# Peptides against a protein of PDB entry 7BDX: the designs that were tried, part 203

Target 1, 212 residues: chain A of PDB entry 7BDX
Amino acid sequence: EMGAAACTLLWGVSSSEEVVKAILGGDKALKFFSITGQTMESFVKSLDGDVQELDSDESQFVFALAGIVTNVAAIACGREFLVNSSRVLLDTILQLLGDLKPGQCTKLKVLMLMSLYNVSINLKGLKYISESPGFIPLLWWLLSDPDAEVCLHVLRLVQSVVLEPEVFSKSASEFRSSLPLQRILAMSKSRNPRLQTAAQELLEDLRTLEHN

## One batch from the design tools (peptide; made by RFdiffusion4, then SolubleMPNN)

Design b2_p21_4_s2 (from b2_p21_4, 11 letters changed)
Fold by OpenDDE base, seed 4:
Structure b2_p21_4_s2 (fold): chain B 212 residues (1-212), chain C 212 residues (1-212), chain A 21 residues (1-21)
Amino acid sequence: as target 1 above (212 residues)
Amino acid sequence: as target 1 above (212 residues)
Amino acid sequence: SDIEENIKKTQEIGAEARSAR
């Protein structure tokens, strides 16, 4: 209870750049993000295919942790910190996104994907994430999710990769050969306007790259 | 572990007025401070006369909670919130300060005393605290503490009471009859300059009130 | 829910930020 409440408050206040700077300016940040990864991993492993109630204290705690990571990654100094000093956390997030089944822990997936997207704003972060083993298969695994918000954030992350020539060139062959084009085309016709737009933009970006 | 780490980060960032406003501006603040009181009470009750190691995760968690309360009470809107919406927490802090023995949980006592002192900056807060049952005996109980920092913060809280005529007049008889004058005089000769100054100032304030 | 509110407050960087790479 109390830990989840405190962590949820920390999540809420971490939406401020000044709070992110304060979190990172202390000697405690490294330990915090190290334990964060372990805690998130322990939670996902404990699910054993059961959907723990989203309203459980443990779920709320892990959501808050993922939210804090996302908010930290939204700030330039936070991205630098994560990419330089908390790479294990990024690896953990990638692993956990793979370990979760389609439709499982949707809100947590969204937060984790948002964190990765935010990290992907930095070229160094994008390179690190995209060079992770199984990254391309992971994207397609996640794109099989029935949740429109999960799919939206996957498409945004894919777009971050596609729009960076230094990154896309390394994976272009695998990307093109495995691209779930029919799935993305279906998303471009979604009733969800955000998903529709993201899928259309990505399809346009991909078409532009095929002609270059 | 993770809860204590998160709460400690929240404590650190709560030193900012903007963060305090953000904590209080949400609907979660009431629940958070309610659970805070319960958690602190549970911790103190679990001590059974044992000094839990100050470095324990549980101790650190409770210290962070007390620190957050203190930082919230340092801000005008935070004092207003505590005095209007979290009186049970103030009662809990007063109770816990009484339940702890001299020399027991010194750092926690300091934080709790700091929170009460910060609340005492508001006349409404000072009135509420000073009208608590056994408040005057509690001050003298706390002033028997061997720790100079505990005693310092007790003297500061006593000063807040003494310097407010509306409050002091109600307790003046009990205060004068039970005042541990020899103890305060001994503190005015302390090698700790902060304690020495606080004791001297309080003695001067008391002398001024005896002549009025 | 509290979680949904916090998700809405969670910082989502716009696509334009990629131009600063």
Scores: peptide ipSAE 0.160, ipTM 0.856, DockQ to the pose 0.069
Fold by OpenDDE base, seed 5:
Structure b2_p21_4_s2 (fold): chain B 212 residues (1-212), chain C 212 residues (1-212), chain A 21 residues (1-21)
Amino acid sequence: as target 1 above (212 residues)
Amino acid sequence: as target 1 above (212 residues)
Amino acid sequence: SDIEENIKKTQEIGAEARSAR
């Protein structure tokens, strides 16, 4: 209970750039983000395939941790910190996104995908994430999710890769050969306007890359 | 571990007025400070008279909680919040300061005394604390501590009471009848310069009040 | 829910930030 309450408050205040700088300017940041990855991993391992009660203190605690990582990654110095000093946490987030089944822990997946997207705003972060083993298969696994918000954040992360020539060129062959085009086309017809727009924009970006 | 790390970070960033305002501006603050009091009480009850390992995660967690309360109390809106909406927490801090033996949990006592001192900067806070049952006996119990930092913060809290005529006049008879003058005189000869100065200043303040 | 409110407060960088890479 108290840990979840403290973590929830830290998540809320971490929306401030000055708070992110204060978190990172201390000697506690490295330890915090090391334990964060372990805590998130332990939570996902405890799910045993069951939908844990979303309103549990443990779920709220892990959501707050994922939210803090996302807010840190939203700031330039936070991205630099994560890519230089917390790579194991990024690897853990990628692993956990692979370990979670479609429809499982939707809100946690959304926050983790938002964190990876925020990291991907930095070219060094985008390179690090996209060069991770199994990254492209992971994107397609995540895009199979029935949840529109999960799919939206996957498409945004895919777009961040596709729009960076230096990164996309390295994986373009695997990307084109494995692209779930029918799934993306189905999303471009979604009743969810955000998902529809993101899928349509990605299809336009992909067409532009085929003609070049 | 993770709860202690999150709480430690929240403590560190709560040194900012903007962070304190952000903590208090949410709907989570009341719950957080309610649970804070309970957590601190549970920790003190778990000590069973033994010096718990000061470096334990539980000790660090409770230190961080006490530090957060202190930092909130350092800000005007934080004092207003504590005195209007978290009186039970203030009552808990006063109780825990009475339950801790001389030499026990010195760092926690210092933080709790700092929080009460910060609350006492507000006249409403000073009135609330000083009108608590057993407040004057509690000050003398705390002043019996062998630790110079505990004694220093007790003397500072006593000085906050003595320097407010509206508050001091209500308790002046009990205060004068129970004053551990020999203990304060001994502190005015301390090798600790901060304790020496605080004791000397308080003795001067008390002399001024006897002549008026 | 409390989680949904906190998700709304979570910082999401706009697509325009990619042009600054």
Scores: peptide ipSAE 0.154, ipTM 0.855, DockQ to the pose 0.068
Fold by OpenDDE base, seed 2:
Parts: C-alpha cells; sequence; structure tokens
Structure b2_p21_4_s2 (fold): chain B 212 residues (1-212), chain C 212 residues (1-212), chain A 21 residues (1-21)
C-alpha cells in the first residue's frame, strides 16, 4: 500500500518539468528506472496465473511507474535520459506490449504506448524504438486490440514513424507489405472521434507518401 | 526495493515548494500521510525483535517518509495541512519519539524532530504539539540521548516553545520544575559547535524569561 | 477512478512537437 501511494504521488508531481529535472539530476535515477522495468515485467508475468484486480496496490504501482516514464519522456532532457541511459527500460516496454494479449491490461498498454510516443519525439528515440527487433509486427499486434484507446495510441506511434523520412525509409518495404489497411480504414469510421481523426490523418499521411 | 526507490525520489523532489503544493493539492495527500504514520509505527515496533540494518530498504523507506513530512512542514501550506488534516501523524511522530530508546534510530529521531520543529513555526502547530500529553517529559527523555544531533534538534524544539509566550505560559510551571538545567549546561560546553550554540542560546532565552 | 484521473494528467506531447525533430 505505502509504496503504491508514494509512487502515485511521484507520478502526479512528475507532470512538472522541474520535477523531471530534479528526478534526473539525482544519482538515483538510473537505479529507479532499472528497477521500474523489472517491476513492470514481474507484474505482467504474474498475470498469466492470477487475475490481478486492476484496483490492486500492485496494479496501481505499475500504472504509476508507466505514468512516470511517460512524464519523463514528455521533457526533452527526459527523452535524452531514457534513450541514452535507460534503453533496457524501453526494450522492456516493447517486450511487455508484445506479451500482453488483445484486451489485456488496456490502461497499462495506453500508458506504455504514450511513453513510447513521447520518446519518439526525439529522433534518436524514434530510431531506437523503430529499429527494435519485431517493432513493425508489434504495432500490428497492438492494433488488433479491441480497445479504441489502445488503437488510438498505436496509430499515433505509427504516425510518428511515417512522418519521419529517415526512419520510415529504413522499414518502408516491411511497413507497406504488412500494413493492416482494412483495420485502419475501419478505424477511420469509428464512433470514437479521437480514433476516427487519428486514423484519417494517418491515411492522409500514407497517401502523401505514396504520391511522392 | 521499488517502493523505497520511489519514496526516496519523492523525498528529494519534495524539497521544492511547488512539489509540496502539488502533493497537497491532490486528493491523495490525506491517505498518503495516514499510511505514512502507520508505516513508521510498524517499522519502529519491528525494532524490538529484529535488528533491522539501517541500510535496509525498509529503513530507507521510513527515512524518506520522515524526510517528506519534514519538507512538507517547511512550507506554510504544508504546516497548515499537517496541523489541520494530519494531526494523527503528528501524534504518531510524538509517540515514536517516546518509544525509541536513547541512542536508538538516531537518524530517524533527527528527521522526526526536524518535522516537529518545522510544524512549530506555525503557532497552531506549536500549540498542538506542546499541548500533547506528556510533551514536556518527552523533551527531557529525548534530551537524554547520547547523540549530539538528537540533542541539538531537541534544544531547537525547546527554544521554539520557550520563545512563544502564549505557549510557554501554559506549561511554564511544569517546564521550570522539570528542566534538566545541568544537562543543558553540559551541552553549552559541548565540542559540537552547533550543540554548544543552541544550548547557549536556550540558556540566554531562559534567563531573559526569569528576569521578566 | 484515481488511475483515470492520473492518466488525464499524464503528459502527452502533441503532434506539432514532431516538427521540432
Amino acid sequence: as target 1 above (212 residues)
Amino acid sequence: as target 1 above (212 residues)
Amino acid sequence: SDIEENIKKTQEIGAEARSAR
């Protein structure tokens, strides 16, 4: 309980740029983010047996960790830290997103996807994530999720890849060959307005790339 | 481990006034400080059997909690919160300071005493603490500590009481009758310069009160 | 839920930030 409460408060205050700088300016940041990856991994591995209630202290703790990573990645120096000093954490997030089944741990997926999206704002971060083994198949696996919010955040991450020529060119062949176009087209007709807009924008971005 | 790491980061960032405001501006502050008291109490109660190493994750966690309380109490709105909404935590800190033997958990005592001193800057806080049952005997119990830093922080808290006429007048009889004058005089000759100064100042403050 | 509120407070960078790459 107390750990989850402390981590939840840390998540809340990490929305401040100054707090992110304070977290990273300390000598404890490396250890914290290393343990973060391990803790998130342990949690996801525990889900194969015991249906952990979403409202458990453990779930709250993991949500807070994912939220902290997202807030750190929202700041330029935070992205630099993650990409330079916590690559294993990024690898863990990618792995966990692959290990979770469609519809499983939706809120955690959303937070993890938000963190990856924020990292993708840094060209170095985008390169690192997109060059990760199985990244493109992972995007399509995640886009098979029944949850509209998961799909939204996947589409945003896909857009981040598509709009960067230096990154997109490296995987354009694989991307085009595996693109779940029918799924994205279906999302462009979604009743969820955010998902609808994101799918429409991505379709427009893709069309622009085909005509050039 | 992860809980201690998160709490330690929260302690570090809580040195900022803006972070304290953010902690208190959320709906989770009440629960956090309630659990804080319980966690600190559980830790101190566990010391009667198992010699918990000072470097344990549990010890670090409790130190971080005491540090957070101290940092919150360093800010005006934080003092107001503690005195208005977390009185049970103040009661717990007073209790734990009484339960700990001389020389036991010195660093924790220092942090707890620092928190009480910071609370004592608010007149309402000073009133609340000083009117707590057994407060004066507790000060003398704590002043029997062999540790110079514990004694220093006790003397500072005593000074905070002595320099407030509205508070001191209520307990002046008990205070004067039980004052460990020989102990304070011995501290005024300490090789520790901070302790020496604090004891000298307190002796001067007491002399000024006797002549008026 | 508290989690949902915290998710809403979680910093998400806008699409415009990609232009600053």
Scores: peptide ipSAE 0.144, ipTM 0.853, DockQ to the pose 0.069; fails the geometry check
Fold by OpenDDE base, seed 1:
Parts: sequence; C-alpha cells; structure tokens
Structure b2_p21_4_s2 (fold): chain B 212 residues (1-212), chain C 212 residues (1-212), chain A 21 residues (1-21)
Amino acid sequence: as target 1 above (212 residues)
Amino acid sequence: as target 1 above (212 residues)
Amino acid sequence: SDIEENIKKTQEIGAEARSAR
C-alpha cells in the first residue's frame, strides 16, 4: 500500500519539468530506473496465472512506474538520460510489450507505448528503439490488440518511425512486406476519433513514401 | 527495495515548494499521510526485537517518509494542511518520539523533531502540539538522549514554545517546575557549536521570562 | 479512478516535436 501511494505521488509530480530535472540531478536516478525495469518485468511475469485485479496495489505501483518513465521521456534531458544510461529499461519495455497478450494490461501497454513514443522524439532514441531485434513484428503484434487506445499509441509510434527518412530507409523493405494494411484501413474507419485520425494520417504518410 | 527508492526520490523533490503544492493539490494527499503515520508506527513497534540495520530498505523508507513530512511542514500551505487534515499524523509523531528509547533511531528522531518544529511555526500547529497530553514530559524525556543532534532539535522546539507568550503562559507553571536546568546548562558547554548556541539562547530566553 | 486521472496528467508530446529531431 504505502509504496504504491508514494510512487503514485511521484508519478503525479513528475509531470513537471523541474521535478524530472531534480530526479535526474540526484545520484539515485540510475538505481531507481534499474529497479523500475526489474519490478515491471516481475509484475508481467506474475500475470500468467492470477487475473490480478487492475486496482491492486501492485498494479497501481507498476502503472505509476510506467507513468514516471513516460514523464521523464517527455523532457529532452530525460530522453537523453534514458537513451544513454537506462537502455536496459528501454529493452525491458520492448520485451514486456511482446510478452503481454492482446487485451492484457491495456493501461500498462498504453503507458509503455507513450514512453517509447516520447523516447522516439530523440533521434538517438528512435534509432535505438527501431534497431531493436523484432521491432517491426512487435509493432504488428501490438496492432492486433482489441483496445483502441493501445492501437492509437502503436500507430503514433509507427508514424514516428515512418516520418524519419534516415531510420525508415533501414527497415523500409521489411516494413512494406509485413505492413498490416487492411488493419490500418479498418482503424481509419474507427468510431474513436483519435484512432481514426492517426490511422488516416499514417495512410497518407505511407502513400507519400510509395511515390518517392 | 523499489518502494524505498521511490519514496527517497519523492523526499528529494519535496524540498521544492511547488512539489509540495502539487502533492497537496491532488486528492491523494490525505491517504498518503494517513498511511505514512501507520507505516512509521509499524516500524517503531517492530524495533523492540531485532536491531534493524540502519541501512535496511525499511529504515530508508521510514526516513524518507519522515523527510517528506518535514518538507511539507516547511511550507505555509503544508503546515496548514497538516494541522487541519493530518492531526493523527502529528499525534503519531509525538507518540513515536515517546516510544523510542534514548539513542534509538537517532536519524528518525531528528527528522520527526524537525517536522514538529516546522509545524510549530504555524500558531495553530504550535498550539496543537503544545496542548498534546504529556508534551512537557516528552520534551524532557527527549532531552535525555545521548545524541547531540536529537538534543539540538529538542531545544529548538522548546524555544519555539517559550518564545510564544500566548502558548507558554498556559504551561509556564509545569514548565518551570520540571525544567532540566542542569542538563541545559551542560549543553551550553557542548563542543557541538549548534547545540551550544541553542542551549545558550534558550537559557537567555528563560532568564528573560523569570524577570517578567 | 486514480490511475485514469494520472494517465490524463501524464505528459504526451505532440507530433510537432518530431520536427525538432
């Protein structure tokens, strides 16, 4: 209980740039983000059995951890820190996104995808994430999720890759050969306006890339 | 481990007034400070047996909690919050200071005493603390501690009471009858310069009150 | 829920930030 409450408060205040700078300016940041990855991994590995209630202290704690990582990644110095000093955490997030089944831990997936998107604003971060083994198959696996918010955040991450020519050129062949075009087209007709817009924009971006 | 790391980061960032305002502006502050009191109480009650290593994750966690309370009490809105909405936490801190033996949990005692001193800057807080049952005996009990930092922070709290005529007048008879004058005189000769100064100032304040 | 409120407060970078790469 107390750990979840403390971590939830830390998540809330980490929305401030000055708080993120204060977290990173301390000598404790490396340890914190290392343990964060381990804790998130332990939680996801425990899910194979009991449907842990979404409202459990453990679930709240892991959501708060993912939220903190997302808020850190929202700031330039935070992205630089994650890409330079916490690569294991990024690898863990990518791994856990692959380990989670469709519809499993939707809110956690959303936060993890938001964190990866925020990291992708840094060119080093985008390169690191997109060069991860199995990254393209992982995107399509995640796009099979029944949750509209998960799919939205996957499409945003895909767009972040597609719109960077230096990064996209390396994976363009694999990307084009495996693209779930029918799934993206279906999303462009979604009743969720954010998902609809994201799918439509991505389809326009992809059409532009076919003509170049 | 993870809880202690998160709480330690929250403690570090709580040194900012804006962070304290953000903590208090959320709907989670009441729950957090309620659980804080319970967690601190559980820790102190567990000490009757094992010499918990000062460096244990549990010890670090409780130190961070006491540090957060201290930092909240350092700010006007934080004092107002504690005095109005977290009186049980103040009562718990007073109780735990009585439950701890001389030389036991010195760092925790210092943080708890700092929190009470910070609360005492608010007139409502000073009234609340000083009107607590057994407050004067508690001050003298704490002044028997062999640790110079504990004694320093006790003397600061005593001075905060003595210098407020509206508060001191209510307890002046009990205070004068039980005053450990020889102990305070001994502290005025301490090699610790902060303790020496605090004891000397308090002796001057007390002499001024005898002549009025 | 507390989680939903915190998700809303979680910082999401806009698409315009990609131009600053």
Scores: peptide ipSAE 0.151, ipTM 0.855, DockQ to the pose 0.069

Design b2_p21_4_s3 (from b2_p21_4, 13 letters changed)
Fold by OpenDDE base, seed 2:
Structure b2_p21_4_s3 (fold): chain B 212 residues (1-212), chain C 212 residues (1-212), chain A 21 residues (1-21)
Amino acid sequence: as target 1 above (212 residues)
Amino acid sequence: as target 1 above (212 residues)
Amino acid sequence: SDIKENLEETERIGAEMRSAR
């Protein structure tokens, strides 16, 4: 309980750039983010046995951790820290996104996808995550999720790859061959306006790349 | 481990006024400080059975909590919050300071005394703590501690009472009758320069009050 | 180490608050 409360407060205040700088300026940041990855991994592994309620202290704690990572990744120095000094955490997030089944831990998936998207704002971060083994299959696995918000954040991450020629060129063949075009087209007709817009924009970006 | 790490980071960043405002501006502050008191109390109660090592994750966690309270109390809006909305936490701190034996949990005592001192900067806070049952006996109990730093922070809190006529007048009889003058005089000759100075200043303040 | 640094910083803030009186 107390740990979850403290972590939730830390999540809230980490929305400030100054707080992110303070977190990263200390000697504690490396250890904190190392343990963060381990804690998130342990939580996801525990789900295979007992249905942890979404409102459990453990769930709240892990959501707060994922939120902190997201907020850190929203800041330039935070992205630099994650991609230079906490790559294992990024690997853990990618792994956990793969380990979770469609419809499982939707909110956690959203937070983790948001963190990866924020990391992808940095070209070095985008390179790192996109060069990760199984990255493209992972995107499609996640895009099969029944949750519109998960799919939205996957589409945003896919767009980050597509909009960066240096990254897209390295994976273009695999990307084009495996693209779930019918799924994206279906999303472009979604009743969810955010999902609809994101799918339409991605389809436009993809068309622009085919004409070049 | 992870909870202690998160709480320690929160402690570090709570040194900023803006972070304190962010903590207090959220709906989570009341619950957080309520659970903080309970957690600190549970920790102190656990010490009677097993000697928790000072470097335990639990100890670090509780130190971080006490540090957060101290940092919140260092800010005007934080003092207002504590004295208006978290009085039970202040009561808990007073209780725990009474429950601990001389020489027991010295670092925690220092942090808790620092928080009470910071609260005492606000006249309303000083009134609240000084009107608490057993406050004067508690001061003398704490001043019997063999630790010079504990005694220093007790003397500072005593000085806060003495320097406020409206507060001192209400307890002046009990205060004068129970004052461990010989102990304070001994501290005024301490080899610890901070303790020596604090004891000398308090003795001067007391003399000034006797001549009025 | 961490507790010490945070304590020192808390002491600094406490000292600054004294000077503001």
Scores: peptide ipSAE 0.010, ipTM 0.776, DockQ to the pose 0.060; fails the geometry check
Fold by OpenDDE base, seed 4:
Structure b2_p21_4_s3 (fold): chain B 212 residues (1-212), chain C 212 residues (1-212), chain A 21 residues (1-21)
Amino acid sequence: as target 1 above (212 residues)
Amino acid sequence: as target 1 above (212 residues)
Amino acid sequence: SDIKENLEETERIGAEMRSAR
């Protein structure tokens, strides 16, 4: 309980750039983000057995951790820190996103995807995550999620790849051959306006790349 | 481990007034400080048995919690919050300071005493803590501590009482009758310059009150 | 829930960052 409460507060205050700088300016950041990855991994591994109640203190704690990572990645120095000093955490997030089934741990997936998207704002971050083994298959795996919010954040991450010619060129062949076009087209007709817009924009970006 | 790390980071960032405002501006603050008191109490109660290693994650966690309270109390709105909405936490801190023996949990005592001192900056806070049952005996109990830093923070808290005529007048008789004058005089001769100064200043303040 | 509030704020930040691109 107390750990979850403390972590939730830390998540809330990490929305401030100054707080992110304060977190990263200390010698404690490396340890914190290392343990963060381990804790998230431990939680996901525990899901195969007893249905840990989604409202458990453990779930709340892990959500707060993922939220902190997201907020850190929202800041330029935070992205630099994650990409330079906490690559294992990024690898863990990618792995956990792969380990989770469609419809499983939706809120956690959203937070993790948001963190990856924020990392993708930095070209170095985008390069790192996109060069991760199985990244393209992972995107399509995640895009099969029944949750519109998960799908939205996947589309945003895909868009970040598509909009960066240097990154896209490396995976263009795999991307084109495996693209779940029908799924994205279906999302462009979604009743969820955010998902609809994101899918439409991505389809436009993809069309532009086919003409160049 | 992760809880202690998160709480330690929250402690670090709580040195900022803006972070304190952010902590208190949420609906989470009440729950957090309630659980804080309970967690600190649970820790102190656990000390009678197995010597929980002072360097344990639990110890670090409790120290971070006490540090957060101290930093919150350093801010005007934080003092208002503690005195208005978290009186049980103040009562818990007072009780735990009484439950701990001289020389026991020195670091925690220092943090708790610092929090009480910070609360004492507010007249309403000073009134509240000074009107707590057994407050004067508690001060003298704590002043018997072999640790100079504990004693320093006790003297600072005593000084806050002495410097407020409205507060001092209510306890003046008990204060005068129970004052460990020889102990304070010994501290005024301490090799610790901070303790020496604090004891000298308090003795001067007390002399001034005897002449008025 | 506390998670919902923090999530909404995190989403807002993420949206702002996208708009700044």
Scores: peptide ipSAE 0.025, ipTM 0.791, DockQ to the pose 0.060
Fold by OpenDDE base, seed 3:
Structure b2_p21_4_s3 (fold): chain B 212 residues (1-212), chain C 212 residues (1-212), chain A 21 residues (1-21)
Amino acid sequence: as target 1 above (212 residues)
Amino acid sequence: as target 1 above (212 residues)
Amino acid sequence: SDIKENLEETERIGAEMRSAR
């Protein structure tokens, strides 16, 4: 209980840039983010296919950790820190997104995807995550999720790749050959307006790249 | 481990007024400080006279909690919150200071005393803690501690009482009748310059009150 | 900005998870 409460408060206050700077300026930042990855991994491994009690203290704790990572990644210095000094955490997030089944831990997936998206705002971050083994298959795996929010954040991350020529050119062949076009087209007709818009924008971006 | 790490980071960032405001502005502040008191109490009860492993994750966690309370109490809105909405936590801190033996959990005692001192900056806070049952005996019990830092912070808290006529007048008889004058005089001759100064100042303040 | 939206959404997700208790 207390750990989850403390972590939840840290998550809330980490929405401030000054708090992120304070977290990162300490000598404990590296250790904290190292243990964060391990803790998230241990949690996901503990699920053993069981329905996550979303309301458990452990779940709340892990959600807060993912939220902290997201908030850190929202700040320029935070992105730099993650990409330069906490790559193992990014690797862990990518792994966990692959380990989770469709429909499993939806909110955690969203938070982790948001963190990766925020990291992708930095070209170095985008390069790092996109060059990870199995990154493109991972995107398509995640896009098979029944949850609209998961799919939305996947589409946003895909868009970050597509809009960066230096990154897209390296994986363009694999990307084009494996693109779940019918799935994205279905999302462009979604009743969820955010998902619909994101899918439409991505389809427009992809069409623009085919003409170049 | 992870809970202690998160709490330690929250402690570090709580040195900022803006972070304290953010903590207190949330709907979770009341719950957090309620659980904080319970957690600190559980820890102290678990000591069963054993030598505290100061470096244990549990110890670090509790130190961070006490540090957070201290930092919250350092800010005007934080003092107001503690005195108005988290009195049970203050009662718990007073209790724990009484439960701990001389020389036991020195760092925790210092942090808790610092929090009470910070609360005492507010007249309402000073009134509240000084009107607690056994407060004066507690001060003398704590002043028997062999640790100079514990004694220093006790003397500072005693000084806060002595310098506030509205508070001192209510307990002046008990205070004067039980004052460990020889102990304070011994502290005024300490090789620790901070302790020496605090004891000298308190003795001067007490002499001034005897002439009024 | 996308960053601001992400922060707000992150907070929203946290709030929703707590309200489910």
Scores: peptide ipSAE 0.025, ipTM 0.798, DockQ to the pose 0.266; fails the geometry check
Fold by OpenDDE base, seed 1:
Structure b2_p21_4_s3 (fold): chain B 212 residues (1-212), chain C 212 residues (1-212), chain A 21 residues (1-21)
Amino acid sequence: as target 1 above (212 residues)
Amino acid sequence: as target 1 above (212 residues)
Amino acid sequence: SDIKENLEETERIGAEMRSAR
């Protein structure tokens, strides 16, 4: 209980750039983010059995950890820190997104995808995550999720790849050959306006790339 | 491990007034400080048996909690919050200071005494803690501690009482009858310069009160 | 829920960063 409460407060206050700088300026940041990855991994591995109640203290704790990573990645110095000093955490997030089944831990997936999107704002971060083994298959796996919010955040990450010519050119062949076009077209007809817009924008971006 | 790391980071960033305002501005502050008191109480009760290693994750966690309370009490709005909305936590801190044996949990005692001193900067806070049952006997109990830092922070709290005529007048008879004058005189000869100075200043303040 | 409030704030920050691109 207390750990979850403390971590939730830390998540809330990490919305401030000054707090992110204070977290990173301390001698404890490396250890904290290392243990964060391990804790998130242990949680996901524990799910293979019992339906852990989404409202459990353990789930709340892991959500707060993922939220902290997301808020750190929202700041320029935070992205630089993650990509330079906490790559193992990024690798862990990518792995965990692959390990989770469709519909499993939706809120955690959203937070992890938000963190990766925030990292992708930095070209070095985008290069790092997009060059990870199985990244393109992972995007399509995640896009098979029944949850509209998961799919929205996957589409946002796909847009980050497509809109960077230097990154897209390296994966263009694999991307074109495996693109779930029918799934994206279905999302462009979603009743969720955010998902609908993101899918339409991505389809326009893809059409522009086919004509170039 | 992770809980202690998160709480330690929250302690570190709570040195900022803006972070304290963010902690208190959320809907979770009341619950957090309630659980804080319970966690600290459970820790102190667990000490009656095994020599919990001072460097255990549990000890680090409780130190961080006490540090957060201290940093919140350092800010005007934090003092107002504690005295108005978290009085049970203040009562718990007073109780735990009484439950701990001389030389036991020195660092925790120091943090708790610092939090009470910070609360005492507010007249309403000073009134509240000084009117708690057994407050004067508690001060003298704590002043019997062999640790110079514990004794220093007790003397600072005694000074806060003595320097407020409205507060001191209510307890003046009990204070004068139970004052450990020989102990304070011994502290005025301490090799610790901070303890020596605090004891000398208190003796001067007391002499001024006897002549009025 | 506690998660909802923090999630909304995290989404706000993410939206502000898109406008800065």
Scores: peptide ipSAE 0.025, ipTM 0.793, DockQ to the pose 0.060

